# Designs tried in a protein design run: peptides against a protein of PDB entry 4Z63. Part 47

Target 1, 334 residues: chain A of PDB entry 4Z63
Amino acid sequence: LCLGMNDLTGNIPEDLFHLKRLNLLGIQENRLSGSLSREIRNLSSLVRLDVSWNLFSGEIPDVFDELPQLKFFLGQTNGFIGGIPKSLANSPSLNLLNLRNNSLSGRLMLNCTAMIALNSLDLGTNRFNGRLPENLPDCKRLKNVNLARNTFHGQVPESFKNFESLSYFSLSNSSLANISSALGILQHCKNLTTLVLTLNFHGEALPDDSSLHFEKLKVLVVANCRLTGSMPRWLSSSNELQLLDLSWNRLTGAIPSWIGDFKALFYLDLSNNSFTGEIPKSLTKLESLTSRNISVNEPSPDFPFFMKRNESARALQYNQIFGFPPTIELGHNN

## One batch from the design tools (peptide; aimed at target 1 N146 D245 K308)

Design b2_p20_6_s3 (made by RFdiffusion4, then SolubleMPNN; from b2_p20_6, 8 letters changed)
Fold by OpenDDE base, seed 2:
Structure b2_p20_6_s3 (fold): chain B 334 residues (1-334), chain A 20 residues (1-20)
Amino acid sequence: as target 1 above (334 residues)
Amino acid sequence: SIVSRYFRSGSSWVSSVDLD
């Protein structure tokens, strides 16, 4: 049953929850309000539940133990409060959980040893506090993780050295500290392709440790951290780099010539730093910026990127990084 | 209400965070 993208109001009729053979329920992008009924437990054949972009409130009902086939739960952009219910945090069937842009709070806790199928987790823009859950690496299939815009004071857990499944990771604006430790840990994530750390590590030094290595890194965004130091030498070994944003920091020194050696680099923003010297001639030879058509078919993170050219303009959503126009931004340097 | 958050990057406002 798909009733999305309408102007439906009020509550879901209780009789709808008597549809025990229902596999798909999509009621997204409506004006449905009130609590999400616990009677969703009666939908025992449910594979996909999409209640996103509504006006739901209250706690998410703790009935997911009665939904053994549920693979997809989309509840983004609602008014849900409380925590992740215990049955949801223990779901062995769940592949994707999206609860982005709610009012969920408390310490984030998932039973990752039970959540054997979880591959995508989006909990961005909530009110989770405390520390990052140390047991996230126990979610052995967890590839996509968005935890941006929460309040995870402290450091990246040491256990994340074992986060082999991690490919797309956003921790933007989450009050994180110790960038040296974070990078030292996350370099062990062998499948990490997208790392977003914007608005963290305020005023720290960007480490220039030659022992750091991110082999598969394609997207690195560490903007607006007021980071000191220079362009890190360890980054030169990330040969697959496609997007680099280190803008709005306090980085100094020259832009190194190796920045032009990244064959797939199509978006570079080093603006609003304190870089000096000449623009490397190698930047003029970037294949992705020349007349050469480079087609890259790569998987993208589930979390979107946004660009707004002017402060008054509407933000454009990019579901894939390749939606960004080829860009070199070196403005506002010395 | 949903408040979108952007930060300046180069000549544009960019966000790789949730804007909802």
Scores: peptide ipSAE 0.029, ipTM 0.719, DockQ to the pose 0.200
OpenDDE base, seeds 1, 3, 4, 5: peptide ipSAE 0.027, 0.018, 0.020, 0.031; ipTM 0.633, 0.638, 0.628, 0.679; seeds 4, 5 fail the geometry check

Design b2_p20_6_s4 (made by RFdiffusion4, then SolubleMPNN; from b2_p20_6, 6 letters changed)
Fold by OpenDDE base, seed 5:
Structure b2_p20_6_s4 (fold): chain B 334 residues (1-334), chain A 20 residues (1-20)
Amino acid sequence: as target 1 above (334 residues)
Amino acid sequence: SIVDKYIRPGSSWVSSVNLD
């Protein structure tokens, strides 16, 4: 049953929960309100539940132990409060959980040992607090993680050295500290291709440790941290780099010539720093900017990118990494 | 204006609606 993208109001009719053979319920992008009924437990054949972009409120019902086939739960952009229900945090069937842009609070707790199928987690823009959960690496299939815009004070857990499944990671604006430790840990994530750390590590030094290595790194965004230091030499070994944003920091020194050696680099933002010297001539030879026919046949990342031009603006969604326009931003330097 | 860039998991759906 697909009723998404309408102007439906009120609550879900009770009789809908009599549909025992229903595999898909999509009621997204409406104006449905009230609590999400506990009677969803009656939909025992449910594989996909999409209630996103509504006006639902209250706690998410703790009935997911009665939904053994549920693979996809999309509840983003609602008014849900409380924590993640215990049955949801223990779901062995769930592949994707999206609860972005709600009012969920407390400590983030997931039983990753039980969540054997979880591959995508979006909990961005909530009110979670405390520390990052140390057991996230126990979610052995977890590839996509967005925990941005929460209040995860402290450091990246040491256990994340073992986060082998991690490919796409955003911790933007989560009050994190110790960038040196974070990068030192995350370099062990051998499948990591996308790392977003914007609005953390306030005033820290960007490490220039030559022992750091991110072999598969394609996207690095560490903007608006007021970071000190220079362009990090360790980044020159990330040969697959496509997008680099270090804007709105306090980085100094010259822009190194090796920045133009990245064959796939199509988006570079070094604006609003304290860089000096000349613009490297090698930037004028970036193949991705000069050749219209470079089909970088990269598999489309399983996640969209979002760009806000300012804090008050709506984020623009780009479904592919190449959705970003080819860009070189070097403005507002010395 | 400060640019804020982030990612969101979307392997099961694509929305044309911009984030607030």
Scores: peptide ipSAE 0.025, ipTM 0.697, DockQ to the pose 0.048
OpenDDE base, seeds 1, 2, 3, 4: peptide ipSAE 0.020, 0.021, 0.020, 0.024; ipTM 0.645, 0.635, 0.636, 0.687; seeds 1, 4 fail the geometry check

Design b2_p20_7 (made by RFdiffusion4)
Pose (drawn by RFdiffusion4):
Structure b2_p20_7 (pose): chain A 334 residues (1-334), chain P 20 residues (1-20)
Amino acid sequence: as target 1 above (334 residues)
Amino acid sequence: SFWEDFKDEAFENEEWESLV
């Protein structure tokens, strides 16, 4: 049953909850509102539930042990409150959970021993607080994690050294501390390709510690953190690097020669720092900016990227990394 | 329209995710 992208109003007729054979309900992008009824436990054949882009509110009903076939739950852009219900946190069948841009709050609790099919999680633009849940690496299939724009505090848990499935990790604007510990831990996640740390670690020093090694790293964004120190040389060992954004920090010293050695680099933003010295001549032999013989695969995280020119400008949206224009941005330095 | 305003508001909320 597909009703998406109309102008429907009111709540879901209780009539709908008699459909015990329905495996797909798309009501997304309407004006629907009210609470999402607890009678939804009666729809035991659901595989894909798309409630996104409506005006729903109240708690997400804790009925999800009655929906054992649920694989895709899409609730993004609604007014849902409370945390993740225990039954949803215990669902062994969920592949994907998208609750982003909701009014959700409290500690973020998932039973990752129980959630053996979870491979993608999007909780962005919510009010989840407390520490990042230490058990997240226990979701052995979780590849895509977007926790951006939340109310967490403290450090990245030590157990994140074991997050073997992690590919795309977006932590922007989440009030994270100790970038030194965050980078030392996260370098152990061998599948990490895209990492977004923007608006965290405010005023901290960027670790220069050269034992740090991110081998498969493709996209690194750590911006507007007002970080101090120099261009970190440990980054030169990430040969796959495609997009680097260190902008809006307090970084100083010269821009080193090895920045021109990244063969897949097509975008770099070092703007709005304290960089001095001349421009390194090696930026003239960047391979992805000269010939057509460098070829690589675009990273594929499940989240869009946003770009801001200044603090008051409306943002630009890029659903894919290769949507960024090939750019050298060195403005507002010394 | 309702959708023009509502999508603008949702965009402004989300523009701080995955910020470059």

Design b2_p20_7_s1 (made by RFdiffusion4, then SolubleMPNN; from b2_p20_7, 10 letters changed)
Fold by OpenDDE base, seed 3:
Structure b2_p20_7_s1 (fold): chain B 334 residues (1-334), chain A 20 residues (1-20)
Amino acid sequence: as target 1 above (334 residues)
Amino acid sequence: SFREKRDAEAFERRQDEGLV
C-alpha cells in the first residue's frame, strides 16, 4: 500500500492494521500526526515501512519483534522522541534504519550482535548524547552510518579500527574531539570511501602524519572545524579521491601540486582558509574537470548529499557523489 | 566581516541540511 506524497491528515485508520499480508506500507510525505500506533505489530508480513516526512510524535512503539520480515524502516523527518525501541535495536531482519531528523534522545544503543542484517543506519539530526557506541563494528554488514548532528562528545572509539564493513561515515557536527585519534582509527576501515567530519575538532591541528593511509577514500569532508596546519601529505596517497572539502578551516601554506594528480577529483573546496602562494598549475589539468565522459560507476552511499549554492536556494539533493557539478572553490584565501 | 559571518551561517545551514 503506497499512499505517500499526498495531503493525508490525522491518524492511520485502525482497519489498515488488519492487513496481515501487507508487505509494504508507504505513507510518507503526508501530514499524519499523533503517535505511531502499536497496532503496526499486526502487520506481521511487513517488509517495508515508510512513515517518513510526517508529523508523527511520541515514542516509536516497541513492536518490532512482531515484524520478523521488516527490512526497511524509514521514519525520517518526524517528531519521534525517546530512544530506539528495544525490539528495533535487536531486529535481525532490519537492513535499513532511517530515523534522521527526529527528536530521539538518550544514549544510542544498538544490539549489533543481533542486528545481523543492518547495512544502513541514518540517525542524523537527533538528540542522542553520550559517547559513540563502541559496539557498532559488531554490526558486521553495516556499511553506511550517518550519526551527524548529535551530541557524541569525546573521541571516535578505538573499536572502530575493526569496522571493516564501514564505507560511508558521517559524524558532522557531533562535538567530537581529537582528529588525530579519529583519523588514526578510521584509516583501519579498509572499505571506507566517504568520510564526513565537518563541524568537529574545533581549532585542532589537522595531522600531517605520513603514516596515515586511506586507500579507498573518495570523499573527504572536514569543513568548518577551524583546523590548523597545512594540506596533509597523507592525503596524496588516496588516489581515488573525488571530493575534497576542507573549507572554513585555518589551514596555511601552499596548496600542493599533488592535488592535481587526483585523476578522479572533480570537487575541491579549500575556500575560507589561509592558504598562500600560487594556484597550482596541476589543478588546471584535472582530467575530471576537462572530460565530460567520466562514467564513474561508483557505489553511492544510501544517504543523499545536499548542496546549497546560495542562501536563498533550496538545498539540492544529490543521490550520487558524481551528481555534484565539477567545482573548484578557492575563495577567501590570502 | 558581516558578509563572512553571513556566509559562514549559510555554510553551517548547508552542513545541517546534508553533505557538502
Scores: peptide ipSAE 0.025, ipTM 0.663, DockQ to the pose 0.148
OpenDDE base, seeds 1, 2, 4, 5: peptide ipSAE 0.021, 0.018, 0.017, 0.020; ipTM 0.666, 0.646, 0.636, 0.672; seeds 1, 2, 4, 5 fail the geometry check

Design b2_p20_7_s2 (made by RFdiffusion4, then SolubleMPNN; from b2_p20_7, 13 letters changed)
Fold by OpenDDE base, seed 4:
Structure b2_p20_7_s2 (fold): chain B 334 residues (1-334), chain A 20 residues (1-20)
Amino acid sequence: as target 1 above (334 residues)
Amino acid sequence: SWRERRDEEAFRRLQDTGLV
């Protein structure tokens, strides 16, 4: 049953919960309000539940133990409060959980040993507090993680050295500290392709440790951290780099010539720093800017990227990184 | 409007992706 993109109001009719053979319920992009009914438990055949973009409030009902086939739960952009219910945090069937842009609070706790199928987790823009959950690496299939815009304090857990499944990771604007430790840990994530750390590590030094190595790194975004230091030499070994944003920092020194050696680099933002010297001539030799045939057949991340082109509040949605226009931003340097 | 909500969310998502 798909009823998305309407102007439906009120609660879900109770009779809908008698549909025991229902595999898909999509009621997204409506004006549905009130609490999400516990009677969802009666939908025992449910594989996909999409209640996103509504006005739901209250706690998410603890009924997911009665939904043994549920693979996809989409609840982003609601008014949900409380924590992740225990049955959801223990779901062995769940592949994707999206609860972004809610009012969920407390300590983030997932039973990763039980969540054997979890591949994608979006909990961005909530009120989770405390520390990052140390057991996230125990989610052996977890590839995509967005925890941005939460109140996580402290450092990246040491256990994340073992996060072999991790491919996409955003911790943007989560009050994290110790960038040196964070990078030192996350370099061990062998499958890490996208790393977003914007609005953290305020005023710290960007490490220039030659021992750091990110083998599969394609996207690095560490903007607006007021980071000090220079362009990090360790980044030159990330041969697959496609997007680099280090804008709105306090980086100094010259832009190194090796920045032009990245064959796949099509987006570079070094704006609003304190770089000096000449623009490297090697930037004019970037193959991505000269050759149209870069077949970036990369799987689209489950999380869309957004880019703001103009001072307008309107952001452009990009489902795939390769959808970004080729860009070099070097403005507002000294 | 739904458009305004989409624009607000798009702006919030920009913060998640760090591309501001």
Scores: peptide ipSAE 0.147, ipTM 0.821, DockQ to the pose 0.424
OpenDDE base, seeds 1, 2, 3, 5: peptide ipSAE 0.082, 0.112, 0.199, 0.231; ipTM 0.780, 0.805, 0.846, 0.848; seeds 1, 2, 3, 5 fail the geometry check

Design b2_p20_7_s3 (made by RFdiffusion4, then SolubleMPNN; from b2_p20_7, 10 letters changed)
Fold by OpenDDE base, seed 2:
Structure b2_p20_7_s3 (fold): chain B 334 residues (1-334), chain A 20 residues (1-20)
Amino acid sequence: as target 1 above (334 residues)
Amino acid sequence: SFREEFEAKAFERLEDTGLV
């Protein structure tokens, strides 16, 4: 049953929960309000639940133990409060959980040993606090993790050295500290292709340690951290780099010539730093900026990127990295 | 695959990927 993209108001009719053979319930993009009914438990054949972009409030009901076939739960852009229900945090069937842009709070707790099918987790823009959950690497299929815009004080857990499944990771604006430790841990994530750390590590030094190595890194975003130091030499070994944003830091020294050796680099933002010297001539040889025909057959990272060209401008949403125009931003350096 | 499309769509509406 798909009733998305209407102006439906009020609550879900109780009779809808009598549909025991229902595999898909999509009621997204409506004006549905009140609490999400516990009677969802009666939908024992449910594979997909999409309640996103509504006016739901209250706690998410603890009924997911009665939904043994549920693979997809989409609840983004609602008014949900409280924590993740225990039955949801223990779901063995769940592949994707999206609860972005809610009012969920407390410590983030997931039973990753039970969540054997979890592949994608989006909990961005919530009110989670405390530390990052040390047991996330126990979610052996978890590839995509958005935890941006929460309050995870402290450091990246040492256990994340074992996060082999991790491919896409966003921790933007999460009050993280110790960038040297974070990079030293996350370099062990051998499948990591996208790393977003913007608005963390306030005023720290960007480490220039040649022992750091990110083999599969395609996207690195570490903007607006007020980081000190220079362009890090360890980054030159990330040969698959497609997007680099280090804007709005306090980085100094010259832009190194090796920045032009990245054959796939199509977006570079080094703006609003304190870089000096000449623009490397190697940047003019970036094939990705000169060739119209880069059929990048690579699966676009599942994360949309937001570019703010001006402080006053609305961020342009790009659903695909490839949707970014080829860009070199070197403005506002001294 | 249906899986890849749904994984992509789950993140299609990320409001803040931290690009500034």
Scores: peptide ipSAE 0.026, ipTM 0.668, DockQ to the pose 0.233
OpenDDE base, seeds 1, 3, 4, 5: peptide ipSAE 0.024, 0.028, 0.019, 0.034; ipTM 0.658, 0.643, 0.642, 0.611; seeds 1, 3, 4, 5 fail the geometry check

Design b2_p20_7_s4 (made by RFdiffusion4, then SolubleMPNN; from b2_p20_7, 10 letters changed)
Fold by OpenDDE base, seed 1:
Formats: structure tokens, C-alpha cells, sequence
Structure b2_p20_7_s4 (fold): chain B 334 residues (1-334), chain A 20 residues (1-20)
């Protein structure tokens, strides 16, 4: 049953929950309000539930133990409060959980040993507090993680050295500290292709440790951190780099010539720093900017990217990294 | 419209996630 993108109002009719053979319920992009009914438990054949972009409120019902086939739960952009219900946090069938842009609160707790199928987790823009869950690497299939814009304090857990499944990771605007520790840990994530750490580490020094290595890194975004230091030498070894944003920091020194050696680099933002010297001539030789036929193996995050051209401008949404226009931004480096 | 406003708010919040 697909009723998305309408002007439906009120609550879900209770009789809808009598549809025991229903595999897909999509009611996204409506004006549905009230609590999500506990009677959703009666939809025992449900594989996909999309209630996103509604006016639902209250706690998410703790009935997911009665939904053994549920693979996809999309609840983003609602008014849900409380925590992740225990049955959802223990779901062995769930592949994707998206509860972004809600009012969920408390400590983030997932039983990763039970969540054997979880591959994508979006909890961005909530009110989770405390520390990052140390057991997140126990979610052995978890590839895509957005935890941005929560109140996670402290450092990246040491356990994330073992986060082998991790490919896309956003922790932007989550009050994280110790960038040196964070990078030192996350370099061990052998499948990490996308790392977004914007609006953290305020005023720290960007580490220039030549021992740091991100083999598969395609996207690095560490903007608006007021970071000090220079262009990090360790980044030169990330030969697959496609997108680099280090804008709105306090980085100094010259832009190094190796920045033009990235064959796949099509988006570079170093704007609003304190870089000096000449623009490297190697930037004019970037194959991605000169050749139309570059096959870019794009990481496929389940989360959209957003480009902000300036502080006052509306962000442009891109569903794919490849959707970003080829860009070199070096402005405001005085 | 109601949806346009909510979309705008959601986009603004996504921008605050600092994804790029």
C-alpha cells in the first residue's frame, strides 16, 4: 500500500492494521499526526514501513518483535520522542533504519549483536546525548552511519578501530573532541570511503602525522572546525580521493603540489582558510576537471550530500557524490 | 505550501549536519 506524497491528515485508520499480508506500507510525505499506533504489530508480513515526512509524535511503539520480516523502517522528519524502542534496537531482520530529524533523546543504545542485518543507520538531527555507542562495530554489516547533529560528547571510541564494515560515516556537528585520536582510530576502518566530521574539534590542530593512512578514502569533509595547522601530508596517500572539503578552518602554509596528483578529485574546497603562496600548477592538470570520460567509482551512501556555497545560501542537495559539479574553491585565504 | 515549508526546514537541518 503506497499512499505517499498526498495531503492525508489525521491518524492511520485502525482497520488498515488488519492487512496481515501487507508487505509494504508507504504513507510518507503526508500530514498524518498523532502517535504511531501499536497496532502496527498486526502487520506481521511487513517488509517496508515508510512513515517519513509526517507529523507523528510520541514514542515509537515497542512492537518490532512482532514484525519478523521488517527490513526497512523510514521514519525521518517526524516528531518522535523518547529512545529507540527495545524491540527495534534488537531487530535481526532490519537492514535500514532511518529516524533522522526527530526528537529522539537519551543514550543511543543498539544491540548490535542482535541486529545482524543492519547495513544503514541514519539518526542524524536528534537529541541523543552521552557518548557514541562503543558497541557499534559489533553491527557486522553496518556500512552507512549518520549520527550527525546529536549531542555526543567526547572522543571517537577506540572500539571503532574494529569497524571493518564502515564505509560512510558522518559525525558532523556532534561536539566531538580530539581530532588526532579520531583520525588515528578511523584509519583502521579499511572500507571507509566517506568521512564527514564538520563542525567538531573546535580550534584543534589538524594532525600532520605521516603514519596516518586512509587507503579507500574518496570523500573527506572536515569543514568549519577552526582547525589549525597545514595541509596534512598523510592525505597525499589517499589516491582515490574524489571530494575534499577543509573550508572554514584556520589552516596555514602553502597548498601542496600533490593536491593535483589526485586522478579522481573533482571537488576541492579549501576556502576560508589562511593558505599562502602560489596556486599549485598541478591543479590545472587534474584529469577529473579536464577529461569528460573519467570513470569515477562513486561511493553510494544512503544519505544525501549537501553543498553550501556560502553561509547565507540555501544548500543544494545531491543524492550522489557524482552529482556535485566539478569545483575548485580557494577563496578567502587572506 | 505546508510541504514546501517542511522541506525547507528539513533541508536547513540537513545543512546543519555539515555533510558538505
Amino acid sequence: as target 1 above (334 residues)
Amino acid sequence: SFFEERRREAFERLQDEGLV
Scores: peptide ipSAE 0.230, ipTM 0.864, DockQ to the pose 0.709
OpenDDE base, seeds 2, 3, 4, 5: peptide ipSAE 0.020, 0.178, 0.020, 0.155; ipTM 0.679, 0.794, 0.682, 0.801; seeds 2, 4 fail the geometry check

Design b2_p20_8 (made by RFdiffusion4)
Pose (drawn by RFdiffusion4):
Formats: C-alpha cells, structure tokens, sequence
Structure b2_p20_8 (pose): chain A 334 residues (1-334), chain P 20 residues (1-20)
C-alpha cells in the first residue's frame, strides 16, 4: 500500500490496522499527524514501514516484537518524542533505522547482541544525551552510523576500536571531547572510509602523533572545531584520500609538501586558518586535478553532506561525494 | 507548505557540514 507524496491529513484510520498481510506501507511525505497507534502491532507482516515527512508526534509505540519481519523503519522528519523503544532496540530483523530530525531524547540504548541485522542507523538532528553508547560496536553488521547534531558528551568509547563493520561515521556537532582519544581509537576501525567530525572538540589541539594511521580513509571532514597545531603528517599515509576539509580551525605553520602527494584528492579546504609560508608547489602536480588517468570509486555513505560559505549562509546539499566541485580552497590564511 | 518549511529549516541548520 503506497500513499506517499500526497496531501493527506488526520491520523491513520484504525481501519488500516486490520491488514494482517501488508508487508509494505508507505505513507511518507503527507500531512498526517497524531500518534502512531499502538494498534500497529497488529500488522505482523510488515517488512518496510515508511512514515517519513509527516507531522506525527508522541512516543514511538513499543510494539516491535509484534513486527518480527520489519527490516526498514523510516520515521525521519516527524515530531516523535522519547527514546528508542525497547522492542525496536531489541529487533533482530531491522536492517535500517532512520529516525533523523525528530524530537527524540534521553540516553541512546540499543541491544546490539539482539540487533543482528542492523547495518544502517541514522539518528541525526535529535536530542539524545549522555555518553555515546559503549555497546555500539556489538552490532556486528552496522556499516553506516549517523549520530550528528545530538546532545552527547564525553569521549568516544574505547570499545569503538572493535567496530569492524563501521564504514561511514558522521559525528558532526555532537559535543564530543578529546579528539586525541577519538582519533587514536577510530584508527583501529579498518573499514572506516568517510569520517565527519565537524563542530566537536572545541578549541582542542589537533593530534600530531604520527603513529596514527587511517589506511582506507577516503573522506575526512573535521571543520570549525577551532583546533590548534599544524597540518598533521600522520594523514599523509592515507593514500586513498579524496576529500579533506580542515577549514575554520586555528591551525598554524606552513602547508607541507606531502599535501600534493594524494593521488585521489580532488577537494581540499584549508581555508580560515592561520597557515603561513608560501603555497607548496606540489599542489600543482595533484594527479586528480591534472590528467584523466587517475580513477577511483566514490565513497557511498547513506547521508548527505552540507556546505556553508559563512555562518549565516544557507547551506548547499551534496548527496554524493563526487557532487563536490574539484576545489582548492586556501582563503583567509596568512 | 510543510515540506517547503522543513526543507528550508534543514538548509538553515544542516548536519554533516563543511565550512568554506
């Protein structure tokens, strides 16, 4: 049953909850509102539930043991409150959970021993607080994590050294501390390709510690953290690097020669720092910016990227990394 | 409309932000 992208109003007629054989309900992008009824436990054949872009509110009903076939739950852009219900946190069948841009709050609690099919999680733009849940690496299939724009505090848990399935990790604007510990931990996630750390670690020093090694790293964004220190040389060992954004920090010193050695780099933003010295000549032999013989695969995280020119400008949206124009941005330095 | 408003809010307060 597909009703998406109309102008429907009111709540879901209780009539709908008699459909015990329905495996797909798309009601996304309407004006629907009210609470999402607890009678939804009666729809035991559901595989894909798309409630996104409506006006729903109230708690997400804790009925999800009654929906053992649920694989996709899409609730983004609604007014849902409370945390993740225990039954949803215990669902062994969920592949994907998108609750981004909701009014959700409290500690974030998932039973990752129980959630053996979870491979993608998007909780962005919510009010989840407390520490990042230490048990997240126990979701052995979780590849894509977007926790951006939340109210967490403290450090990245030590157990994140074991997050073997992690590929795309977006932590922007989440009040994270100790970038030194965050980078030392996260370097042990061998599948990490894209990492967004923007608006965290405010005023901290960027670790220069050269034992740090991110081998498969493709996209590194750590911006507007007002970080101090120099261009970190440990980054030169990430040969796959495609997009680097260190902008809006307090970084100093000269821009080193090895920045021109990234063969897949097509975008770099070092703007709005305290960089001095001349421009390194090696930026003229960047391979992805010269010939057409460098070829690589675009990273594929499940989240869009946003770009701001200044603090008051409306943002630009890029659903894919290769939507970024090939760019050298060195402005507002010394 | 509701969708237009929400799209505008998402562009005014984005996540996964790059700064130029």
Amino acid sequence: as target 1 above (334 residues)
Amino acid sequence: SFLDEKLDEELDEPDNVLWS

Design b2_p20_8_s1 (made by RFdiffusion4, then SolubleMPNN; from b2_p20_8, 12 letters changed)
Fold by OpenDDE base, seed 5:
Structure b2_p20_8_s1 (fold): chain B 334 residues (1-334), chain A 20 residues (1-20)
Amino acid sequence: as target 1 above (334 residues)
Amino acid sequence: SLLEQRLQELLENPTNVIYR
């Protein structure tokens, strides 16, 4: 049953919960309000539940133990409060959980040993507090993680050295500290291709440790951290780099010539730093900017990126990084 | 609509922002 993208108001009719054979319930992009009914437990055949972009409030009902086939739960952009229900945090069937842009609070707790199928988690823009959950690497299939715009004080857990499934990771604007430790840990994530750390590590030094290595890194975004230091030499070994944003930092020194050796680099933002010297001639030889064949079919994170021209501008949503125009931004340097 | 307002809020204050 797909009723998305309408102007439906009020509550879900109770009789809808008698549909025992229903595999898909999509009621997204409506004006549905009130609590999400606990009677969703009666939809025992449910595989996909999409209640996103509504006016739902209250706590998410703790009935997911009665939904053994549920693979997809989309509840982004609602007014949900409280925590993740215990039955949801223990769901062995769930592949994707999206609860971005709610009012969920408390410490983030997931039973990753039970959540054997979880591959995508989006909890961005909530009110989670405390520390990052140390047991996230126990979610052995968890590939996509957005935890941006929460209040996860402290450092990246040491346990994330074992986060082998992690490919796409955003911790943007989450009050994190110790970038040296974070990078030192996350370099062990052998499948990590996308890393977003914007608005963290305020005023820290960007490490230039040549022992750091991100072999599969395609996207690195560490903007607006007021980071000191220079262009890190360890980054030159990330041969698959496609997008680099280090804008709005306090980086100094020359832009190194190796920045032009990245065959796939199509988006570079080093603006609003303190770089000096000449623009490397090698930037004019970037194959991605000279060739028409940018591979659009590469894996991208499930969480969207947003482009803003300025802080007050309306953001443009890009579901794929390859939707960004080829860009070299070196403005506002010394 | 309230949905439009939420959309506007989300687009004004999104996660994973690239500033140009």
Scores: peptide ipSAE 0.274, ipTM 0.852, DockQ to the pose 0.764
OpenDDE base, seeds 1, 2, 3, 4: peptide ipSAE 0.234, 0.230, 0.206, 0.093; ipTM 0.796, 0.796, 0.801, 0.560; seed 4 fails the geometry check

Design b2_p20_8_s2 (made by RFdiffusion4, then SolubleMPNN; from b2_p20_8, 12 letters changed)
Fold by OpenDDE base, seed 4:
Structure b2_p20_8_s2 (fold): chain B 334 residues (1-334), chain A 20 residues (1-20)
Amino acid sequence: as target 1 above (334 residues)
Amino acid sequence: SLLEEREKELLENPTNVIFR
């Protein structure tokens, strides 16, 4: 049953929950309000539940133990409060959980040992507090993780050295500290291709440790952190780099010539730093800017990116990084 | 509406921002 993208109001009719053979319920992008009924438990055949972009409020009902076939739960952009229900946090069937842009709070707790099928988690823009959950690496299939814009104070857990499944990771604007530790840990994530750390680590030094290595890194965004230091030499070994944003920091020194050696680099923003010297000639020879063969079929994060003209501007949403125009931004430097 | 406000908030203060 797909009723999305309408102007439906009020509550879901209770009789809808009698549809025990229903595999897909999509009621997204409406004006449905009130609590999400616990009677969703009656939809025992449910594989996909999409209630996103509504006015739902209250706590998410703790009925997911009665939904053994549920693979996809999309509840982003609602008014849900409380925590992740225990049954949801223990779901062995769930592949994707998207609860981005809600008012969920408390400590983030997932039983990753039970969540054996979880591959995508988006909890960005909530009110979770405390530390990052140390047991996330126990979610052995978890590939896509957005935890941005929560209040996860402290450091990246040491356990994330074992986060082998992690490919796409955003922790933007989550009050994180110690970028050196974070990078030192996350370099062990052998499948990590996208790392977004914007609006963290305020005023710290960007490490220039040559022992750091991100083999598969394609997207690195560490903007608006007031980071000091220079262009990190360790980044030169990330040969698959496609997008680099280090804008709005306090980085100094020269832009190194190796920045032009990235064959796939199509988006570079080093603006609003304190870089000096000449623009490397190698930037004029970037293969991605000279060749028409941009592989558009590259995997991307499930979470969107947003482009803003300035901090007060309305953002444009991009679901894929390839939606960005090829860009070199070096403005507002010394 | 509340949805519009949430959408506005999301777009004004998004995650995973690229600044221009």
Scores: peptide ipSAE 0.319, ipTM 0.838, DockQ to the pose 0.725
OpenDDE base, seeds 1, 2, 3, 5: peptide ipSAE 0.315, 0.243, 0.283, 0.262; ipTM 0.841, 0.815, 0.824, 0.836

